# Peptides against a protein of PDB entry 5Z08, part 23

Target 1, 168 residues: chain A of PDB entry 5Z08
Amino acid sequence: RQKDEWAKKTSSLMKQLDWFIGEHLGAMLAAEELGGPVVGELMEIDPDDLSAGFNAHGKLKKATSQPDLDRRQRRIDDIWGPQDEQGQAHKRKRGADEALAASAEMRDLIEQLMNKLVEAGGDNSATYVEIPRESAAARFLVRSKVAMFHPNDARRLRLVDFGRDLDD
Target 2, 222 residues: chain B of PDB entry 5Z08
Amino acid sequence: GLPRLIDAIEEASKIPAKRRQTPIKPTIEKLTTHLYTHGASPDSLLRLADLLTLRNHLDQASLAAITRNLYPSSTVSDEVVLRFIGALGHGQLKPTLALQALFLRWLVMVYHLLENPGVLGQVYGVLFDLLDTAAIRPQLCHLLALVTRRKHVRPFRIQAILTLSRQTGGDPNLTGLLRVFKNYYPEIIVGDATKGRASAFKHPDPQWRQHLDEIQQRRSEA

## One batch from the design tools (peptide; aimed at target 1 Q2 A7 R164)

Design b2_p13_3_s2 (made by RFdiffusion4, then SolubleMPNN; from b2_p13_3, 7 letters changed)
Fold by OpenDDE base, seed 2:
Structure b2_p13_3_s2 (fold): chain B 168 residues (1-168), chain C 222 residues (1-222), chain A 13 residues (1-13)
Amino acid sequence: as target 1 above (168 residues)
Amino acid sequence: as target 2 above (222 residues)
Amino acid sequence: MQEYLQRVLRAEA
């Protein structure tokens, strides 16, 4: 009975997580990857605000044409090009594409973390996923106290084992 | 004809069995014989779906007999599919779990006749949430195996199946569904949950399939 | 959000 209720709650929670990733978190993670605010400091990012880009302080940047911005920042500026009706449509499309990409990255990362947890069979040393970069998704999971980096290797990420940490 | 038989059954379904002036069983037998011989048109199929899925005074044996003879003579509309999906789950107004299992089996057997197979993909979440219901799980996993696309394979659903597989001691139907998921994402680590026996999701009734093919062939010749 | 993720992942651990 309790295990079945727990499984139902877990399934419901994971559905809500997938929904939340798709509807809200993906856009916020895309904003962070694009040099926007750290997820959790801004409560609501309008997908349309993603379209304005962010300054080094995480504030909405007005389109300053600085040529030497990193290829990702150029993609942001190209995403955020001139305000003509066509430019706004391209901005919205690119913002949506980055939000979709961030959502996919978060989903993939969660999947890998969960898979490693299952594979490890209770061995915490085997629960680490190798991450190619410190993504907004990875940072978000760590800030949320859902995941932890390996103490000696920031390329290794694992889920927090909430079951063991409560018994200690 | 079939419409008149359905009319008589619809009227009888409104009345408790003890208050009926005439027994309904002979009319049900005529209906099932007609369905076996000619199949159901799209319009008749919709009316029969309502009789099967809505709460009425028909007995379970009659409902099961109609479901077992529910041969489409043509295609199956989205509306018919949605009637059967809407009848799934727990509740006093829902059909019995035994009848729901027959509906899921029917959907598997007529899947190739759906006007829009994508309609089942739209209600994928509703189907997936019922996997904990042991009585319908075999047929539900089979239907999900047909319906599953890459967009449905999500981390939360993988984990839900893994958890349920552990809780059930490795149900072969869940193992079969996990293998379908792994076809879309080979990197899915299924651990010990997939080391066991998996269902092959074979056709539930080869004789029913053959008879359906005969009914469908007669339509193409007419 | 954080509490939600923690609840989800605590429920999977």
Scores: peptide ipSAE 0.028, ipTM 0.255, DockQ to the pose 0.061
OpenDDE base, seeds 1, 3, 4, 5: peptide ipSAE 0.022, 0.024, 0.025, 0.024; ipTM 0.286, 0.287, 0.279, 0.273; seeds 1, 4, 5 fail the geometry check

Design b2_p13_3_s3 (made by RFdiffusion4, then SolubleMPNN; from b2_p13_3, 6 letters changed)
Fold by OpenDDE base, seed 3:
Structure b2_p13_3_s3 (fold): chain B 168 residues (1-168), chain C 222 residues (1-222), chain A 13 residues (1-13)
Amino acid sequence: as target 1 above (168 residues)
Amino acid sequence: as target 2 above (222 residues)
Amino acid sequence: MIEYLQRVFRAES
């Protein structure tokens, strides 16, 4: 009974987290990656101001040499730029694609972090995920005090073990 | 075409305005119109960067007009970036601080067009050391907010920005940059320096950005 | 938002 309630509660929380990542956090992380505001405690980004800011006129310029980084930066040009209908449709599509990419990166990172925590079986040294780059997603998790970088290696990220503080 | 307009302006830039046989203003207007319509190729962009950053006889209004219309049609090379970075700071051979602010604003607006964004990370110290220059600080903080990585967030820089924030009475741009630093090191005690309004580092010109995207799209279709 | 995420992750741990 308690395990089933826990499983249902965990499933519900994961669905809510997935929704939150898809609807809000992905766009904010995409904005941060591309030089927008940092996602943090003090940014009362009114969802309406995010929606309005995504609907408002301000655009970025695109990098060519790293195609994937270049794609991501070009897409906030599309997220923040002005409302000419055709330019807005392409901009909305591209902004949506970056929000989707940021959402996917956040989901994948959370999944990897959780999997490593489970696999480590209490060995803190084995809980680190190797990250290819310092992403807005990784930084957000660290700011949120959900994750920590390795003190000597910023390419290694782990979840904060909240369970140990309950047994002491 | 654009190269011929640049040639004419380069030649005119060597001559003091009072000694020119023909007014340069009509040629500048043709250049800015062309840039607005088509953007600048990488080669043209480099030549224009030299015109903007090197000491010449062009007037400040013309230089500002070129900078405001400096739409890349493609990418921005490391060489172009380094021309603008090299033009920053104090000195008799440097552009005016007003023009430097426009360059920094331009770099912010084209950051995602850089061939190698890492080039700005390599010159991070040069940029950071200019934070005391009030005239360029807003745009400089915005650029640093984009460029900052964990490797740049050092104890001496944390202390420097905290000190400067206190000295400026909590400049919102410095507060914004401190928040970026705190993203990498949540344990940074910012105290009252983060209490107050921080800049969100929003895009400085939404219309300019839209127009840039239109220019960039036309290139992708060609 | 951050408190919400912390609660979500604390509830899953």
Scores: peptide ipSAE 0.030, ipTM 0.239, DockQ to the pose 0.081
OpenDDE base, seeds 1, 2, 4, 5: peptide ipSAE 0.029, 0.031, 0.029, 0.028; ipTM 0.246, 0.249, 0.261, 0.272; seeds 1, 2, 5 fail the geometry check

Design b2_p13_3_s4 (made by RFdiffusion4, then SolubleMPNN; from b2_p13_3, 4 letters changed)
Fold by OpenDDE base, seed 3:
Structure b2_p13_3_s4 (fold): chain B 168 residues (1-168), chain C 222 residues (1-222), chain A 13 residues (1-13)
Amino acid sequence: as target 1 above (168 residues)
Amino acid sequence: as target 2 above (222 residues)
Amino acid sequence: MLEYLERVFRAEE
C-alpha cells in the first residue's frame, strides 16, 4: 500500500516535473548555458530571447564569450548570423532546440540521480552519479538544494535524501 | 494566550533577575510550550524578535529556548527578518555570537516562509561582511548559500572568500559558499580552494522542519 | 522557482 502510494505520488510528481522542465525550466536552463540569467532570477524566458544572446550581466545584450564555453555556448557566436528572415527562423529554431536539449539533459540527470538513490539501498556513498560536465541542470539542482556534489569530487552528484535525514 | 505571555516576559525583561518579584522561568516555559504547539503569528514574531535582539535582562538560556521554539504559524515579515539581521555582528548592545548563530539558523529554517525573500538579498552586503566572524560563519554561509543570486557574485566578494578561505585553512563552509558562487559563474578560477571539503548546507534540524510543517498545515486548514 | 522545486521535492516527503 505505502509503496504503491509512493509510486503513484512519484509518478505524479515526475509528470509534473516533466511538464515543468518542458514548459519552463528547459528554456531557462538553455539561457543559463548560453550565458544568460541564472535559473531562478528570471521567471520567464522566451525561446526567442535565447536566440538574441545575453551580456556578461545576464541581460539580453550581445553575448560575451565566456572562456569555458560548452559546445552549446560556442554556438551563440554562430547564432549571430545575418539578420535575414531565414536567419531569424533559424535562430528561433535553434533556441527551441537548445531548450529541448536542456530539458532532455535535466530529465536524464534527474532519472539517473533517482535511480542511483533507489539502487544504493541506504548506502549514501553509492548514490553518486558521475556527471560529464557541470551543466546548468546540475547547477540548478545544487542551487535548489535538491542535489549535492561530492565533497571532494565535483564530477559526482547525488540527490539530497530528505527522507533519511528525517529518520536519523 | 501568547500575547499575555509575551507581555509578562517583556515586563520581566526590563528588570534585573535579582529584582524580579516572580521567577520568569515558568513563564518562559509556558511561552516555549505555546510556541511549540501553536507557533507564533506575525505580530507575535515581531514582539519576540524585539525580545531576542534588543538588550534586556533575560538570561541567555531563556533567549536560546525562545529562539529554538520560534515556529512561525504563517509568514515571516521583512521587519522580523531585519530585526535579526540588525542584531548580527560585534557590539556591546548586540546579542551574543552564540545567540546570533541561532538567529541565522532560524532564518535558514524559515527561509521558505519569508513574505519577501528579496529582503535578505537587499542586506546581502551586511551578511557577507560578517564572514570573518568564525562563531557565526557556518550558519551565515548556509544563509548566504540560499540568498546568493548572480547580482551578489561580484569580483571583490569572490576575492574576499578566497582570501578568507586561505586564512582559515579552507573552512568547509566558505568552500561551500564559493561553490555556490561558481554555480552562477562557472568561469570563477578558485584554484585549490574548491578542492577541499565543502559543506553540503543540509537542513540544520529536520525534526524542527517537520514540526514547522505541521504547524503551517494546521493554519491552512483553519 | 527554487520555491517551486522545494515544494515539488517537499511534496515527495
Scores: peptide ipSAE 0.014, ipTM 0.246, DockQ to the pose 0.099
OpenDDE base, seeds 1, 2, 4, 5: peptide ipSAE 0.013, 0.012, 0.011, 0.013; ipTM 0.272, 0.270, 0.221, 0.274; seeds 1, 2 fail the geometry check

Design b2_p13_4 (made by RFdiffusion4)
Pose (drawn by RFdiffusion4):
Structure b2_p13_4 (pose): chain A 102 residues (1-31, 98-168), chain B 214 residues (1-190, 199-222), chain P 13 residues (1-13)
Amino acid sequence: RQKDEWAKKTSSLMKQLDWFIGEHLGAMLAAEALAASAEMRDLIEQLMNKLVEAGGDNSATYVEIPRESAAARFLVRSKVAMFHPNDARRLRLVDFGRDLDD
Amino acid sequence: GLPRLIDAIEEASKIPAKRRQTPIKPTIEKLTTHLYTHGASPDSLLRLADLLTLRNHLDQASLAAITRNLYPSSTVSDEVVLRFIGALGHGQLKPTLALQALFLRWLVMVYHLLENPGVLGQVYGVLFDLLDTAAIRPQLCHLLALVTRRKHVRPFRIQAILTLSRQTGGDPNLTGLLRVFKNYYPEIIVSAFKHPDPQWRQHLDEIQQRRSEA
Amino acid sequence: PVPKLLPPPPPPP
C-alpha cells in the first residue's frame, strides 16, 4: 500500500516544522525562546491530535488554553486555529484535512 | 545593453538617494524604455523581481515605473512568481501594499506565460489567507479565480469566503471568486474578471511574437 | 520570505 509514504511524509514534515518552531518562531515569540518553542509544539500537537479524534463531531475539537497564551494568538493570527466564539479559552484547528472528495 | 542598466540600478539600490553621486531617475528611465521596447528576459526578470521585492533604497515612483513596464520576453519562472507571492501582506520585510496590488495585477497579465502555472496552486493557501486585506483584495480575487481548481475548494475556504462576503457587506470580487468555487461544487449557495489593462496586453503580445522568429 | 516548496505526496491509488 501507499500508506506508509503518507506516514513517512508526515513524520518528515513534523520534524521540519519542529525545527522551524525551535529555530525561528520561539525567538520571535520571546520579543525565553526555548520555553516558547516547547509550548507551541505541545499546543500544535494537542490541536492536531484532537481534530482527528472528533472525526465528525465538530463540537468536541476545543482545547483549554491559558488566559494570555501568545502561542494561541499567533496560531489564530496565522489562520491555523480559531477560538471558540462564546469564550476564548478553548481553541480548535481550522480542519485542513477535511475534504469533500477525500 | 539591459544587464548594464540593472547592474547600475542594483548598485544605486544599496545606498541612500542623497548619497548617490548621480540622480537615478535618468537611469530608471533608460531601463523603463528598454523594457518597453525589448521586454525582460527570464534572468533579467529574476533580478528585477529582487529589486522590486527586497527592501532597498529605491523610491516608490521608480519601483512602480519598473513594475508597469515589466513585459516578459519569453517565459516567467517559478523563482520570479514565488518572490512576488512572498512579497504579499503585512510585515517589515515586505513592500508597500500599493506595489503589491501592481504585482498581483502583473501576475494576472502574465499568467499565460508561466513556465509552471501549477506553482500558484502550491501556494494557494498563501494567496487565499490574504483576502481580508482590502488594499489588494480585488487583484487577489482575480488571480485566485484563475488559480482555483477543484482540490482547492475546501469547506474551510468556502466558509471563510462566505463570512468575509457578509462582513464586508458583499464585495463583488468575493462573489466572483465564489462563482468559480460553485463551478466545482454547485452545492454551494450562490465580476466575471476581465483583463485589467488591454493596451498592456496588446503590447505584451507584440513583444511575445518575436519568439516565433529565428 | 520566498515560499519554500516541497514535493507533493503521491496521489491515491

Design b2_p13_4_s1 (made by RFdiffusion4, then SolubleMPNN; from b2_p13_4 with P1S K4V)
Fold by OpenDDE base, seed 5:
Structure b2_p13_4_s1 (fold): chain B 168 residues (1-168), chain C 222 residues (1-222), chain A 13 residues (1-13)
Amino acid sequence: as target 1 above (168 residues)
Amino acid sequence: as target 2 above (222 residues)
Amino acid sequence: SVPVLLPPPPPPP
């Protein structure tokens, strides 16, 4: 009974998380990667806003031309230099694509973190996921106190084990 | 006068030390004494900036001595600033990192004399990209702390400092710069990286400041 | 009091 209720609650929370990632968090993470505000400064980001980009104050710019693909790690200044008119339709698609890519990265990272936590069987040393880069997703999880970096290796990320802290 | 001393040093800088007919040290000492007493005019500052930043045959001790005595008698032009900024980073044609640290320290100490402080804001990206260079990081963070405006505080830069702070074990200069960033965006979650010891970015040399003020005061009385 | 080159105050909210 309790296990089934836990499973139902976990399933419900996962569905809510998936919804939150898809509807809100993906766009916010994409904005952060593209040099927008840190997640928490801008709660509502339209994919069109991602295509427009962010001014010197981290506020939305008016939508001008074509952002290049490798932008997730490009510097904001390199991303948002003055570019010309022709790219509006490609921009909306690109903002949506960046939000989708950020959503996918967050989902994949959460899945890896959860899988490692389950596989580790209580060994905290085995709960670390190797991350190729500090993504907006990884940063968000750390800021949210959901994940922690390894003290000596910023390429290793693990979930915070709230269960152990309650039993100790 | 100062121009003739600069002329002599410029000519000597073209020749390897072993091939010079006369030792340059006495001329450097005269230059540094003159700079200490009178400061450098804008024109002299530009010429000295070229001597300090361009590859030549001057020894590092002489270049450091000139830099330590580089008191502006007036303002500091954008051109002079850009010479020093252009000299930063890694490269065979660039000054040593030790000399670059002195240039950054100098820019901090003369920041209030810049004709256009905004010029440093325009090259903010160039400065920020050098934060991984440990040898210049302390002075670079101090300069960035002065230059940083809301327009420069960007998510990728926040993250870059956070990453670098973790990689460096919480360099207090990076923590200080993060606190500057957080002042512009209080909502920036900098985590425990801001709870550490931060540099206060105190004036690097109070005696140098006092002497600069004396040189600048003489200009206002003339 | 050594004048600390304090960063400029944050812009008002």
Scores: peptide ipSAE 0.028, ipTM 0.281, DockQ to the pose 0.049
OpenDDE base, seeds 1, 2, 3, 4: peptide ipSAE 0.021, 0.008, 0.017, 0.020; ipTM 0.290, 0.253, 0.274, 0.343; seed 3 fails the geometry check

Design b2_p13_4_s2 (made by RFdiffusion4, then SolubleMPNN; from b2_p13_4 with P1E K4V)
Fold by OpenDDE base, seed 1:
Structure b2_p13_4_s2 (fold): chain B 168 residues (1-168), chain C 222 residues (1-222), chain A 13 residues (1-13)
Amino acid sequence: as target 1 above (168 residues)
Amino acid sequence: as target 2 above (222 residues)
Amino acid sequence: EVPVLLPPPPPPP
């Protein structure tokens, strides 16, 4: 009974987390990767807002209906990428694609971190995931105090195990 | 004259302080007084750059005192600049980070006297890669703010500053440098890390500037 | 404190 309730609660939490990643966090992480605001400073980033760009203060420019092209902060890639004339639709698609990519990266990172925690069987030395880069996802988890870097290797990340502190 | 003072200090710099027959401090004081009054010629400036940047037995207080009085009486050569740039970063043979910060401050203050300001642009990458070094970052950002041209503003450097700004909690010097980058590319997205106070990169020492101008003026009248 | 005069930015492309 208790194990089944725990499994149901865990499944429910994972579904809520997946929803949160897909609907909100992915766009925010994409914004951070693109040089936008740090996740947690902006609570609501629509993928459409990613296409609108950020103002000089990192605030979302409200998608004003008139594409005053001159005022939209372009992404670094839009600055240096080929000026392909491709219209507003391509910018929206790119914003959505980046949010999806960021969502996938966060999901994968969480999955790896959780799997390592389970596999380690309580050995903290075995709970580290090797990360290829310090992503917005990794930084978010660390800032949220959900994960921590290895003290001697910033390429190794693990979940914070709060369960041990409750049994002491 | 200044050359003889430099000779005496060069010879003393080869010998550990405990083995010197004569205290070096009086000679350093004579040197710094001479530099304050007359400045350093290009030749003297080169020799002093070697004394400041190469590992020797001079104490940090003496090196700092020479650096604080390192007024050029003329122009600053590329060779002098490159010696100071070569002394930057981490390493057992390099000057202390505190002394490196003084060198960067000096380069900012004499930037208008460089024979070829473009030399700093050629070593831009070396300077930029040192931004993670907190002890020299304020002066380094100021120097980079002067040196930065459109050719230096690249996507990877923009991203590097943004990343470092986030990691440092929005260092105002990094925010200031990023504003300089934004002057070349107004469309650069600067996140909330730039809502913070940016450094205005003011002249580090107005009194030093005024005294430098007086030394430079005396040369133009001669 | 007199700001160190930053060189004028080139016009944006």
Scores: peptide ipSAE 0.037, ipTM 0.304, DockQ to the pose 0.036
OpenDDE base, seeds 2, 3, 4, 5: peptide ipSAE 0.009, 0.024, 0.033, 0.031; ipTM 0.387, 0.289, 0.410, 0.415; seed 3 fails the geometry check

Design b2_p13_4_s3 (made by RFdiffusion4, then SolubleMPNN; from b2_p13_4 with K4V)
Fold by OpenDDE base, seed 1:
Structure b2_p13_4_s3 (fold): chain B 168 residues (1-168), chain C 222 residues (1-222), chain A 13 residues (1-13)
Amino acid sequence: as target 1 above (168 residues)
Amino acid sequence: as target 2 above (222 residues)
Amino acid sequence: PVPVLLPPPPPPP
């Protein structure tokens, strides 16, 4: 009974996390990877807002209906991408693709971190995941105090074990 | 004259301080006084650049004193510039980071005297890749702010500055450099990194500038 | 006026 309730709660939490990653966090992480604001400083980045770019102050320019003046803060990709008219649809698609890629990276990283934590059986030395790069996903988890880097190796990331601090 | 003072210091630089028959400090003081009064010719600048950048037995205080008095009486050659650039970064054979910061500050202050300012643009990548080194970052950002042209403002460098700015909690020198980049591409999204205080990249030493101008003026009258 | 050593940015093209 208690194990089944725990499994159900864990499954529900994972579904909520997956939803949060897909609907909100992925776009924010994509914005950070594209040189936008750090995740947590901007709440509610719509993928369409990613296409509109950020203002000089890192605030999402609300899609103000006036098309002409706000066009100046294009993404780095919009600066260097081909200027062709087909560019707006390609830009929206690219923004969506970047959000999907960031969502996938975050999901994979969380899965690896959780798997290593379970496999380690309480050995903290075995809980580290090797990360190929310091991604927006990795930085977000560290800033949120959910994960931490190895003290001597910034390529190694692990989940913070909140359970041990409760037993002391 | 200046060449004889440099000769004596070059010879002394080959010998450990404990094995020198004569204290070097009086010769360094004569050199720095001469440099302050007359400046250094292009040939003397090259020799002094070697003394400052190559590993030798001179103490850090003497090297810093020479650097602080390194007034060009004329132009600064590409060769002199490249000696100072080659001395930047980490390594056992490289000068201390404190001395490297003085070299970068010097390059900022003499930038208008370079025979070919384009030489710094050619080594732009080398300079840019050192931005992670906190000890030299303030002067490095200032130099890069002078050197940056449209051709240097690339997506990967924009992203690198943005990433480093986040990691450093918005270093005002990085914010200043990013504003320079934004002048070439106004459309660059700078995020919250621009909400912070940016460095204005003011002249590092107005008194040094004035004294340099006096030395340079004497050359035009000769 | 503290002399800013920054050359004026070239005008945007």
Scores: peptide ipSAE 0.027, ipTM 0.282, DockQ to the pose 0.031
OpenDDE base, seeds 2, 3, 4, 5: peptide ipSAE 0.010, 0.008, 0.018, 0.019; ipTM 0.252, 0.249, 0.350, 0.350

Design b2_p13_5 (made by RFdiffusion4)
Pose (drawn by RFdiffusion4):
Structure b2_p13_5 (pose): chain A 102 residues (1-31, 98-168), chain B 214 residues (1-190, 199-222), chain P 13 residues (1-13)
Amino acid sequence: RQKDEWAKKTSSLMKQLDWFIGEHLGAMLAAEALAASAEMRDLIEQLMNKLVEAGGDNSATYVEIPRESAAARFLVRSKVAMFHPNDARRLRLVDFGRDLDD
Amino acid sequence: GLPRLIDAIEEASKIPAKRRQTPIKPTIEKLTTHLYTHGASPDSLLRLADLLTLRNHLDQASLAAITRNLYPSSTVSDEVVLRFIGALGHGQLKPTLALQALFLRWLVMVYHLLENPGVLGQVYGVLFDLLDTAAIRPQLCHLLALVTRRKHVRPFRIQAILTLSRQTGGDPNLTGLLRVFKNYYPEIIVSAFKHPDPQWRQHLDEIQQRRSEA
Amino acid sequence: AALVERIAERKFA
């Protein structure tokens, strides 16, 4: 099957993203840098793992967030995540993976 | 003759205006004239795109003059297209929004000359996520309308454009883009973009006709 | 690994 290529591509891309977060983004978030990179990654991992866990239930895809998390602000500003409209302490990913003809 | 002018504009681009041993306006005019007559080669286009895209000491009037006369001879590379794409939106590295509107207008006018038009499809999300920026929204919509293929019409983008249409009170450029979306998915709840400058289109055609000569 | 598997399954589908 062609499956593990979609796996290989994903494991490779995940590493490239983590490198970007650590080398470039964490430092930008500080203005320590290492702390920011770890929390951003944990948050993105939690966000992505859940979006698929719901499959169809769009309502269950929110993760609890600290009050003033800069990582969530960045992710929302970058249009990769969205706060819940009723309260801003839960968050979901934008669902890039969903496609009508997937 | 053209590379020499670019070499001069590049050097002046590195130092402030008052420290220049010569006014640059006469040299900018020579470049503008040359580009009007002969067009810009693929390599010259790349160098000009760097001057238009990177922060330098060039003034707005000079950059706009160059952008308005950026008629390609022959083709437009991905290297050139991506630099203009990377120049879009807000950020300390990026040019003014006014120049950004000119770049987007230019990409529409030269869309048929891209060596790899699919490259815009590979950055579709970069273009789309910027629709909120009103200063460049009309030009963004026109370019997105040319670039949109079925694979790009995803539910999250459908919802995002609908929300933006409601919040802006109904931007006709947004509804024009939604029309293109509906051509791929008629299930969707319901300006046919014209060329932005016909004289510029005509002048480009004249310059491009030289490619048939040998 | 499990996240990659889930994403891969979704992309493959």

Design b2_p13_5_s1 (made by RFdiffusion4, then SolubleMPNN; from b2_p13_5, 8 letters changed)
Fold by OpenDDE base, seed 2:
Structure b2_p13_5_s1 (fold): chain B 168 residues (1-168), chain C 222 residues (1-222), chain A 13 residues (1-13)
Amino acid sequence: as target 1 above (168 residues)
Amino acid sequence: as target 2 above (222 residues)
Amino acid sequence: DELVEKLAELLYK
C-alpha cells in the first residue's frame, strides 16, 4: 500500500517535472546555451556593460573593439533582436528546435542521475553520471543545489542526497 | 544633533530589547532621517560602523535601516573600511550574512569616496577567501572587480575562481570577476567553466547614488 | 524554485 502510494506520487511528480521541463525550462535552457540569461539568476546584466569590461580602476571601459561586440550582439540580436519578417520563421523554428533539444537533454540527464542514485544503494561514490559536456542543464541543476560535480572531475555529476545529510 | 542620537543608540545597544525602558525604534527613525538629509561625518561614520559591526542588542531591521541610510557627507576613512571588512565571514560574533552583504554593497557604492582605495587592496586576500560564501558572493565579486589590480591576479587565485565557478554551475559573478582578471592577463583561458553570462557589476542602486551626490554637493558649497 | 521543490520532493521520497 505505501509503496503503491509512493509510486503514484513519484509518477505524478515526474509528470509535473516533465511538463515543467517541456513548457518552461527547455526554452530557458536553450536561451542560456545560445548566450542568453542564466536560468534562475535574473542578473540585471546589460550586455553592453559586459562587453566594455573594467579598466584598471574598476570603471567600465568604453566599448573599444566593435568586432567582439558584433559577435555577442549578433547572438543577443539573434535571440532577442527585432523580428524582421523573413528571419522570424527560421529563428522561431530554430528556437523551438533548440528548446526541444534542451528539454530532451534535461530529461535524459535527470533520468540518468536518478537511475544512478537508485542503483548505488547508498554508495555516494557510485552515484556519479558521466556527462559529455557541461551543459546548461547540468549547470542549472548545480545552481539549484539539486546536483553537484565531483570535486576533482567536472565531467562527473551526481544528485545531492538530501536524505542522508539529515541522518548524519 | 547626530552625535546625541548616536549616544542614545549606543547606550540602548548595551541593553537587551526586553529590558529597555524606552523603545529604540523612534530614535533609529530619527537617526535614519538625519542621515538621509545630512549624511554622516567621518567621526559619525566610525561610531556607526562600530554599532553595525560589533555584537550588540540592536535588532537586524534597525541595523539594516542604518546601513541603507549610511550616506557619507565627506570621505570614508581606512578605519571605517576595516571595521566593515573585519565583520565579514562566519562566526558567532560576526554580523549576519545578510547584513554583511549590505556592508559590501555599501563599500561598492562609496568606493569613490574612500580616503585610500589602496586599503582594500591590502586586504584583498581576506576578501578573496570569502568567495565560497554564497550569500555574500554577488557583492563580494563586485567589490573585488573594483579593487583588483595586476598584483592580485595570481595563478592560484585564477585556479581558485575556475574551480569555484565549476562547483557553482557557472555563477555569473565569478565569471564577471574572471573577466576582470583577463584584462590583466589576456592569456587566461576562460575554459568551459566560464561558458555563461557574466555579471556586469552595475551600480547597485542608482537612486542611492543620486542622493549621495546631492549630499556631497552640499558639502562642496559649504 | 518550483523545480527545486519538485526535484527535492522526488529525491526525498
Scores: peptide ipSAE 0.021, ipTM 0.590, DockQ to the pose 0.041
OpenDDE base, seeds 1, 3, 4, 5: peptide ipSAE 0.023, 0.021, 0.020, 0.020; ipTM 0.609, 0.610, 0.608, 0.603; seeds 1, 3 fail the geometry check

